# Peptides against a protein of PDB entry 3T7K: the designs that were tried, part 119

Target 1, 248 residues: chain A of PDB entry 3T7K
Amino acid sequence: KAEKILARFNELPNYDLKAVCTGCFHDGFNEVDIEILNQLGIKIFDNIKETDKLNCIFAPKILRTEKFLKSLSFEPLKFALKPEFIIDLLKQIHSKKDKLSQININLFDYEINGINESIISKTKLPTKVFERANIRCINLVNDIPGGVDTIGSVLKAHGIEKINVLRSKKCTFEDIIPNDVSKQENGGIFKYVLIVTKASQVKKFTKLINDRDKNETILIVEWNWCVESIFHLNVDFTSKKNVLYQKK

## One batch from the design tools (peptide; made by RFdiffusion4, then SolubleMPNN)

Design b2_p19_7_s1 (from b2_p19_7, 9 letters changed)
Fold by OpenDDE base, seed 4:
Structure b2_p19_7_s1 (fold): chain B 248 residues (1-248), chain A 19 residues (1-19)
Amino acid sequence: as target 1 above (248 residues)
Amino acid sequence: SEKAKKRKAEEEEQEKLWS
């Protein structure tokens, strides 16, 4: 069926998209449309796997979903596109109007607002955002909204190697892991990096660390600090936004 | 589909929780 539909075109583009969708196409696509998209070099995956070499995300806007956040870790993210790209493409293909010699849809017309070339270019860097920030090991409170597995998965996609889950009510100093990075002269290296959800945790962890490991560097942030860092593909250590405690 | 509803709900929850 797809071949018959596409036979009316003299030339077919190869978009070379390996994509996931978020905030759109929850019902998926019918078999014919999937085959059409495949013939156009558009492959849509249900889940993110590194082996699939994903390079594209479809979303109506910037979202804070796991898929969207992880898409910014693609190597590279070539395109972040609105779902209207697929919608318009399929509409054009299914149109009974005159023998269109070519499909005339430009990917650049469907870019997600706020995902600019500066962001896309950073996905071509050989390092991940948290790797560049010298954040290798973090402590994550167990009561974090969204769950430690989901959040941990996002953070790992962006270069966090080790995620230590802290049981907020029972944890001691010995449960807190250091961010084991080599001292680089020019970078804000924090010995202890923690993602917390509430002020009481800040008080607890700052006390535990300061009582046992005096004068060490501490960074305690909210999840939104990570999200903003991901959205910019840059950690701004000068910003106090979403930073709950910082000791240099 | 039930699968679609679940995916949508999960994404909406993520948006709310991480906003």
Scores: peptide ipSAE 0.419, ipTM 0.919, DockQ to the pose 0.894
Fold by OpenDDE base, seed 2:
Structure b2_p19_7_s1 (fold): chain B 248 residues (1-248), chain A 19 residues (1-19)
Amino acid sequence: as target 1 above (248 residues)
Amino acid sequence: SEKAKKRKAEEEEQEKLWS
């Protein structure tokens, strides 16, 4: 069926997209449309797997979903596109109007607002955002909204190697892991990095660390600090936004 | 589909929780 529909075109584009969707196309596509998209070099996956070498995200706007956050870790993310790309493409293909010799849909017309070439270019870097920031090991409180598995998965996608989950009410100093990175001369390296949810945790962890490991560097942040870092593909250590405690 | 509804709900919850 797809071949018959596409036979009216003399030349077909190859978009070379390996994509996931978030905030759109929850019902998927019918069999014919999937075949059409495949013939145009557009493959849509249900989930993110490293082996699939994904290069595209479809979303109506910048979202804070797991898929969207992880898409910024693609190597590279080539395109972040609005769902209207697929909608308009399929609409043109299914149109009965006379001999359209060519499909006239340009990917660049469908970019998600706020995901510009500056962001896309950073996904071509050989390192991940937290790797560049010298954040290898973090402590994460167990009561974080969204769950430690989802949050941890996003953080790992962006270069955090080890996530230590802290039982906020029961943890001691010995449960807190250091951010074990080699001392680079010019980099702000924090020995202890923690993601917390409330002020009482800041008080607790700062006390535990300062009482046992005096004068060490500490960074305590909210989840939104990580999200903003991901959206910019850069950690801004000069910003106090979403930083709850910092000791240099 | 029920699968689609679940995915939508999960994404909406993530947006809400992480806003």
Scores: peptide ipSAE 0.420, ipTM 0.919, DockQ to the pose 0.896
Fold by OpenDDE base, seed 3:
Structure b2_p19_7_s1 (fold): chain B 248 residues (1-248), chain A 19 residues (1-19)
Amino acid sequence: as target 1 above (248 residues)
Amino acid sequence: SEKAKKRKAEEEEQEKLWS
């Protein structure tokens, strides 16, 4: 069926997209449309796997979903597109207008607002955002909204190697892991990095660390600090936004 | 589908929780 539908076109574009969707196309596509998209070099996957070499995200806007956040870790993310790209494409293809010799849909017309070339360019870097920030090991409180697995997965996609989950009520100093990074000359390295949800946790962890490991560097942030860092593909250590405690 | 509804709900929850 797809071949018959596409036969009316003299030339077919190859978009070379390997994509996931978030905030759109929850019901997926019918078999014919999937075949059509495949013939146009558009492959849509249900889940993110590194082996699939994903290069595209479909979303109506910037979202704080796991998929969207992880898409910014693609190597590279080539396109972040609105779902209207697919909608208009399929609409044009299914149109019975005999005179359409070509599919003329430009990917650049469907870019998600706020994902600019600067962001895209950073996804071509050989390092991940948290790797560049010298954050390899973090402590994460177990009561974080969204769950430690989801958050941990996002953080790992962006270069966090080790995530230590802290039981906030029961943890001791010995449960807190250091951020084991080699001292690089130009980067503020925090020995202890923690993601917390409450001010009480800040008080607890700062006390535990300062009492046992005096004069060490500490960074305690909210999840939103990570999200903002991901959205910018850059960690701004000069910003106090979403930073709950910082000791340099 | 139920699967689609679940996915949508999960994404909406994530968006809400992390906003």
Scores: peptide ipSAE 0.378, ipTM 0.910, DockQ to the pose 0.916
Fold by OpenDDE base, seed 1:
Structure b2_p19_7_s1 (fold): chain B 248 residues (1-248), chain A 19 residues (1-19)
Amino acid sequence: as target 1 above (248 residues)
Amino acid sequence: SEKAKKRKAEEEEQEKLWS
């Protein structure tokens, strides 16, 4: 059926998109439209898997969803597109009125606002954002909104190798892991990195660390610190935004 | 579909939690 619909076009583009959707197309597509999209080189996946070599995200805007955050870790993210790309494409294809010899849809007209070439270019880097920031091992409180699995998955996608989950009410100093990175000459390495949710946790962990490992570097942040770092694909250690405690 | 509703709800929750 898709072939018959597409037969009216002399030439079909190959968009070469391997995509996930977030904030749109929750109901998916009908079988015909999926087949049409596939013939145009557009493959839409339900979930993110590294093996699929995803290169595209569909979303109406920048979102704070797991999928959106992880899409910025694609290698590379080629396109971040509004759902209107698919909508207009399918509309054009199903239109009987326009004897269009060609599909005339430009991907660049559908870019998500705020995902610019600067962001896209950073996804081509050989390293991940937290890797570049020398954050390899982090401590995460167990009461983090969204859950440690989701948060951890996002963080791992962006280069954090080890996530230590802290039972915030019961943990001791011995439960806190150091960020095991070799001191580079240029500084900026924190021995202890923690993501917390409450001021009481800041007080607790700062005390535990300072009492047992005096003079070590500590970074305690909110989840939003990570999100902002992901959205910019850069960690700004000069910013105090979403930083709850830092000791250099 | 129930799957779609669940997915939407999860995404909306994430947006609210992380806003």
Scores: peptide ipSAE 0.418, ipTM 0.919, DockQ to the pose 0.891

Design b2_p19_7_s2 (from b2_p19_7, 10 letters changed)
Fold by OpenDDE base, seed 4:
Structure b2_p19_7_s2 (fold): chain B 248 residues (1-248), chain A 19 residues (1-19)
Amino acid sequence: as target 1 above (248 residues)
Amino acid sequence: SAKAKLREEEEKLQEKLWS
């Protein structure tokens, strides 16, 4: 069926997209449309797997979903596109207007607002955002909204190697892991990095660390700090936004 | 939950895309 529909076109574009969707196309695509998209070099996957070499995200806007956040870790993310790309493409293909010898849909017209070339270019870097920031090991409180698995998965995608989950009510100093990064002379390296949800946790962890390991560097942030870092593909240590506690 | 809110937003956005 797809071949018959596409036969009317003299030349088919190859978009070379390996994509996931978030915030759109929840019902998926019918078999014919999937075949059409495949013939145009558009492969849509249900889940993110590294082996699939994903290079594209479809979303109506910047979202804080796992898929969207992880898409910014693609190597590279070539395109972040609005779902209207697919919609318009399929509409054009299914159109019975005989005069269309070519598909005239430009990917660049469907870029997600806020994902600019600067962001895309950073996905070509050989390192991940948290790797560049010298954050290798973090402590994550167990009561984080979204769950430690989801949050942890996102963080790992962006270069965090070890995620230590802290049971906020029962944890002791011994449960807190250091950020095992070699001291770089000019880089703000924090020995202890923690993602917390509550002010009470800040008080608890700062006390535990300061009492047992005096004069060490501490960074305690909210999840939003991570999100902003991901969205910019850069950690700004000069910003106090979403930083709950910082000791240099 | 934050996850539930995100899903709700996604669903609302989905509805707008197909209307």
Scores: peptide ipSAE 0.020, ipTM 0.613, DockQ to the pose 0.080
Fold by OpenDDE base, seed 5:
Structure b2_p19_7_s2 (fold): chain B 248 residues (1-248), chain A 19 residues (1-19)
Amino acid sequence: as target 1 above (248 residues)
Amino acid sequence: SAKAKLREEEEKLQEKLWS
């Protein structure tokens, strides 16, 4: 069926997209449309797997969803596109009225607002954002909104190797893990990195660490600190935004 | 929950795309 529909076109574009969707196409696509998209070099996956070499995200705008945040870790992310690209493409293909010899839809016309070339370019770097920031091991409180699994998965996608989950009410100093990175001359390295949800946790963890391991470097941040770092694909240690406690 | 709100927003956005 898809071949018959596409036979009217003299040339077919190859968009070379391996994509996931977030905030759109919840019901997926029918079999014919999937076949059409496949013939145009557009493959849409339900979930993110590293083996699929995904290079594209469809979303109506910048979102804080797991898929969107992880898409910024693609190697590289080639395109971040609005769902209207697919909609317009399929509409044009299914249109019987136009003797269209060619499909004239440009990917660049459907870029998600706020995802610029600078961001896309950073996804071509050989390292992940938190790797570049010398954050390998973090402590995450168990009461974080969204759940430790989802948050942890996003963080791992962006270069964090080890996530230690802290039971905030019962944890002791011995439960806190250090950020085990070799001292690099030019990078700020924090021995203890923690993501927390409330001020009482800041007080607790700062006390625990300072009482037992004096003069060590500590970074305590909100989840939004991580999100902003991901959206910019850069950790700005000069910014105090979303930083709850910092000891250099 | 924040997750529920996001889902609702996503659904509303999807509806607008097909309307």
Scores: peptide ipSAE 0.019, ipTM 0.593, DockQ to the pose 0.078
Fold by OpenDDE base, seed 2:
Structure b2_p19_7_s2 (fold): chain B 248 residues (1-248), chain A 19 residues (1-19)
Amino acid sequence: as target 1 above (248 residues)
Amino acid sequence: SAKAKLREEEEKLQEKLWS
């Protein structure tokens, strides 16, 4: 059926998209449309797997979903597109206008607002954002909204190797892990990095660390600090936004 | 929750796209 529909076109584009969707197409696509998209080099996956070599995200706007955040870790993310790309494409294909010999849909016309070439270019870097920032091991409180698994998965996608989950009410100093990175001569490395949710946790962890490991560097942030870093694909250590405690 | 709000926004957006 898809072949018959596409037969009216002399040449078909190959978009070469391996994509996931977030905030759109919850009901998926019918069999015919899936086949059409496949013939145009557009493959849509339900979940993110490294083996699929995903290069595209469909979303109406910048979202804080797991899929969207992880898409910025694709190697590379080639396109971040609005769902209207697929909608307009399928509309054109299903159109009975006899005079359409070619599909005239340009990917660049459907870019998500706020995801510019600068962001896309950073996804081509050989390192991940937190790797570049010398954040390898972090401490994460167990009561974080969204759950430690989801948050942890996003952080790992962006270069954090080890996530230590802290039981905020019961943890001691011995439960806190150091960010074990090689000492770089000119780079500010924080020995302890923590993501917390409450001011009381800041007080607790700062006390525990300062009492037992005096004069060590500490970075305590909220989840939004991580999100902003991901959205910019850069950690700005000069910014105090979303930083709850910092000791250099 | 932030998650619930996001889902609601996503659902509303989906409805608009196919309406």
Scores: peptide ipSAE 0.019, ipTM 0.592, DockQ to the pose 0.074
Fold by OpenDDE base, seed 1:
Structure b2_p19_7_s2 (fold): chain B 248 residues (1-248), chain A 19 residues (1-19)
Amino acid sequence: as target 1 above (248 residues)
Amino acid sequence: SAKAKLREEEEKLQEKLWS
């Protein structure tokens, strides 16, 4: 069926998209449309796997979903597109009125607002955002919204190697892991990095660390700090936004 | 929950796309 539909076109583009969707197409596509998309070099996956070499995300806008956040770790992310790309494409293909010899849909017309070339270019870097920021080991409170697994997965995708989950009510100083990064001369390295959800946790952890390991550097942030870092593919240590406590 | 809110937002967005 797809072949018959596409036969009216003299040439078919190859978009070369390996994509996931978030915030759109929850019900997926019918079999014919999937086949059409495949013939156009558009393959949509349900989940993110490294082996699939995904290069595209479909979303209506910037979202805080696991898929969206992880898409910014693709190597590279070639395209971040609005779902209207697929919609318009399929509409054009199924249209019987316009004897179009060619499919006239340009990917660049469907870019997600806020994901610009600068962001895309950063996905070509050999390092991940937190790796560049010298954050390899992080402490994460167990009561974080979204769950430690999801949050942890996102963080790992962006270069954090070790995630230590803290039982916020029961943890002691010994449960807190240091960010094991070699001292680089020009980089602000925090010995202790923590993601917390509550002010009480800030008080607790700062006390624990300061009492036992005096004069060490501490960074305590909210999840939003990580999100913003991901969205910019850059950690701005000069910003106090979403930073709950810092000791340099 | 934050997750629930996000799902709801996504669903609403999807509805708008097909409306």
Scores: peptide ipSAE 0.019, ipTM 0.606, DockQ to the pose 0.081

Design b2_p19_7_s3 (from b2_p19_7, 10 letters changed)
Fold by OpenDDE base, seed 1:
Structure b2_p19_7_s3 (fold): chain B 248 residues (1-248), chain A 19 residues (1-19)
Amino acid sequence: as target 1 above (248 residues)
Amino acid sequence: SSMAEKRKAEEEEQEKLWS
């Protein structure tokens, strides 16, 4: 069926997209449209797997979803596209109008607002955003909205190697892990990095650390600090936004 | 449909929680 539909075109583009969708196409596509997309080099996956070498995200806008956040860790993310790309593409293909010799849809016309070339270029870097920021090991409170697994998965996708989950009410200093990174001459390395949700946790952890490991560097942030860092593919240590406590 | 709605709900919850 797809072949018959596509036979009206003299040439078919190969878009070479391996994509996931977020905030759109929740119902998926019918079998014919999936086959059409496949023949055009567009493969849509339900889940993110490293083995699939995903290079594209479909979303209506920048979203704070696991899929969207992880898409910025693709190697590289080639395209971040609005769903209208697929909609218009399929519409053109199913159009009963005259034999279109070619499909005239340009990927660049459908870029998600806010995902610019500077962001795309950073996805080509050999390192991940938190890796570049010398954040290897973090402490994460167990009561974080969204769950430690989801958040942890996103953080790992972006270069955090070890996530220590803290039971905020019961944890002691001994439960807090250091960010074990080699001292680099350039750039502040925080010995303790924590993601917390409440001011009481800030008070608790700062006390625990300062009482037991004096004069060490501490960074305590909200989840939104991580999100913003991901969206920019850069950690700005000069910003106080979403930083709850910082000791240099 | 049920799976689609579940996925949608999960994404909406993520967006809400992290906004």
Scores: peptide ipSAE 0.398, ipTM 0.913, DockQ to the pose 0.869
Fold by OpenDDE base, seed 5:
Structure b2_p19_7_s3 (fold): chain B 248 residues (1-248), chain A 19 residues (1-19)
Amino acid sequence: as target 1 above (248 residues)
Amino acid sequence: SSMAEKRKAEEEEQEKLWS
């Protein structure tokens, strides 16, 4: 059926998109439209898997969803597009009135606002954002909104190798893991990195660490610190935004 | 679809929780 629909076009584009959707297309696509999209080099996946070599995200705007945050870890993210790209494309293809010999839809007209070439270019780097920041091992409190599994999955996608979950009410100093990275000459390394949700946790963890491992470097941040770092694909250690405690 | 509604609700919850 898709072949019959596309037969009226003399030339078909190959968009070469392997995409996931967030904030749109929750109902998915019918079989015919999926086949049409496939013939145009557009493959839409339900979930993110590294083996699929995803290069595109569809979303109406910048979102804080798991899928959107993880899309910025694609290698590379080639396109971040509004859902209107698919809508307009399918509309043109299904149109009986258009004697069009060619599909006239340009990907660049459908870019998500705020995802610019500077962000896209950083996804071509050989390292992930937290890897570049020398953050390999982190401590995460168990009461984090969204759950430790989802948060941990996003962080791992962006180069954090080890997520240590802290039971905030019961944890001791021995439960806190160090950020085990080799000292590079020009990079600030924090021995202890923690993501927390409340001020009482800051007080607790700073005391535990300072009492047992005096003079070590500590970074305690909110989840939003990670989100902002992901959105910029850069960690700004000069910013105090979303930093709850810092000891160099 | 019940699955579509669930996915939508999960995404909306994520946006709310992480805003």
Scores: peptide ipSAE 0.392, ipTM 0.912, DockQ to the pose 0.899
Fold by OpenDDE base, seed 3:
Structure b2_p19_7_s3 (fold): chain B 248 residues (1-248), chain A 19 residues (1-19)
Amino acid sequence: as target 1 above (248 residues)
Amino acid sequence: SSMAEKRKAEEEEQEKLWS
């Protein structure tokens, strides 16, 4: 059935998209439309797997979903597109207007607002955003909204190797792990990096660390600090936004 | 479908929780 529909076109584009969707297409696609998209080089996956070599995300706008955040870790992310790309494409293909010899849909017309070429270019870098920032090991409070598994998965996708989950009410200094990075001359290295949700946690962890390891560097941030870093594919250590405590 | 609604709800919850 898809072949018969597409036979009306003399030439078919190959978009070469391996994509996931977030904030759109929750009902998926019918079998015919999936086959049409496949013939146009558009493959849509339900979940993110590294083996699929995903290069595209469909979303109506910048979202804070797990899928959207992880899409910025694709190697590279080639396109971040609005769902209207698929909608308009399928609409054109299903159109019975006799004289459509070619599909005329330009990917660049459907870019998600705020995901510019600068962001896309950074996804081609050989390193991940937190790797470049010398953040390898972090401490994460157990009561973080969204859950430690989801947040941890996003952070790992962006170069954090080790996530230590802290039981905020029961943890001691010995439960806090250091950020074990080799001293590079040109980068601010924090020995202790923590993601917390409450001011009481800041007070607790700051006290625990300063009482036992008085001269060490500490970075305590909110989850939004990580999100903003991901959205920019850059950690700005000059910004105090979403930083709860910093000791250099 | 029940699955589609669940996925939508999960994404909306993530947006709300992390906003």
Scores: peptide ipSAE 0.390, ipTM 0.911, DockQ to the pose 0.899
Fold by OpenDDE base, seed 2:
Structure b2_p19_7_s3 (fold): chain B 248 residues (1-248), chain A 19 residues (1-19)
Amino acid sequence: as target 1 above (248 residues)
Amino acid sequence: SSMAEKRKAEEEEQEKLWS
């Protein structure tokens, strides 16, 4: 069926998209439309896997979903597109207008607002955002909304190698892991990096660390600090936004 | 589909929790 539908076009574009969707197309596509998209070089996956070499995200806007956050870790993220790209494409293809020689849909017309060339260009960097920020090992409280596995997966996608889960009520100093990074001369390296949810946790962890490892560098942040860093593909250590405690 | 609804609910929850 797809071949018959596409036969009316003299030339077919190859968009070369390997994509996931978030905030759109929850019901997926019918078999004919999937076949059409495949013939146009558009493959949509249900989940993110590294082996699939994903290069595209479909979303109506910037979202704080696992898929969207992880899409910014693609190598590279080639396109971040509104779902209207697919909608308009399929509409044009299914149109009964007799003599369409070519499909006239430009990917650049469907860019997600706020995902600009600067962000896309950063996904071509050889390093991940937290890697560039010298954050390799973090401590994450177990009561984090969304769950440690989901959050951990996002953080790992963005260059954090080790996530230590802290039982906030029971943890001791010995349970806190250091951020084991080589001393680089020009980067703010924090020995202890923690993601917490409550002010009480800030008080607890600052006390534990300062009592046992005096004068060490500490960074305690909210999850939103990570999200903002991901959205910008840059860690701004000068910003106090979403930073709960900082000791340089 | 039940799977579509589940995916939608999960994404909406994530957006709400992390906003």
Scores: peptide ipSAE 0.398, ipTM 0.913, DockQ to the pose 0.914

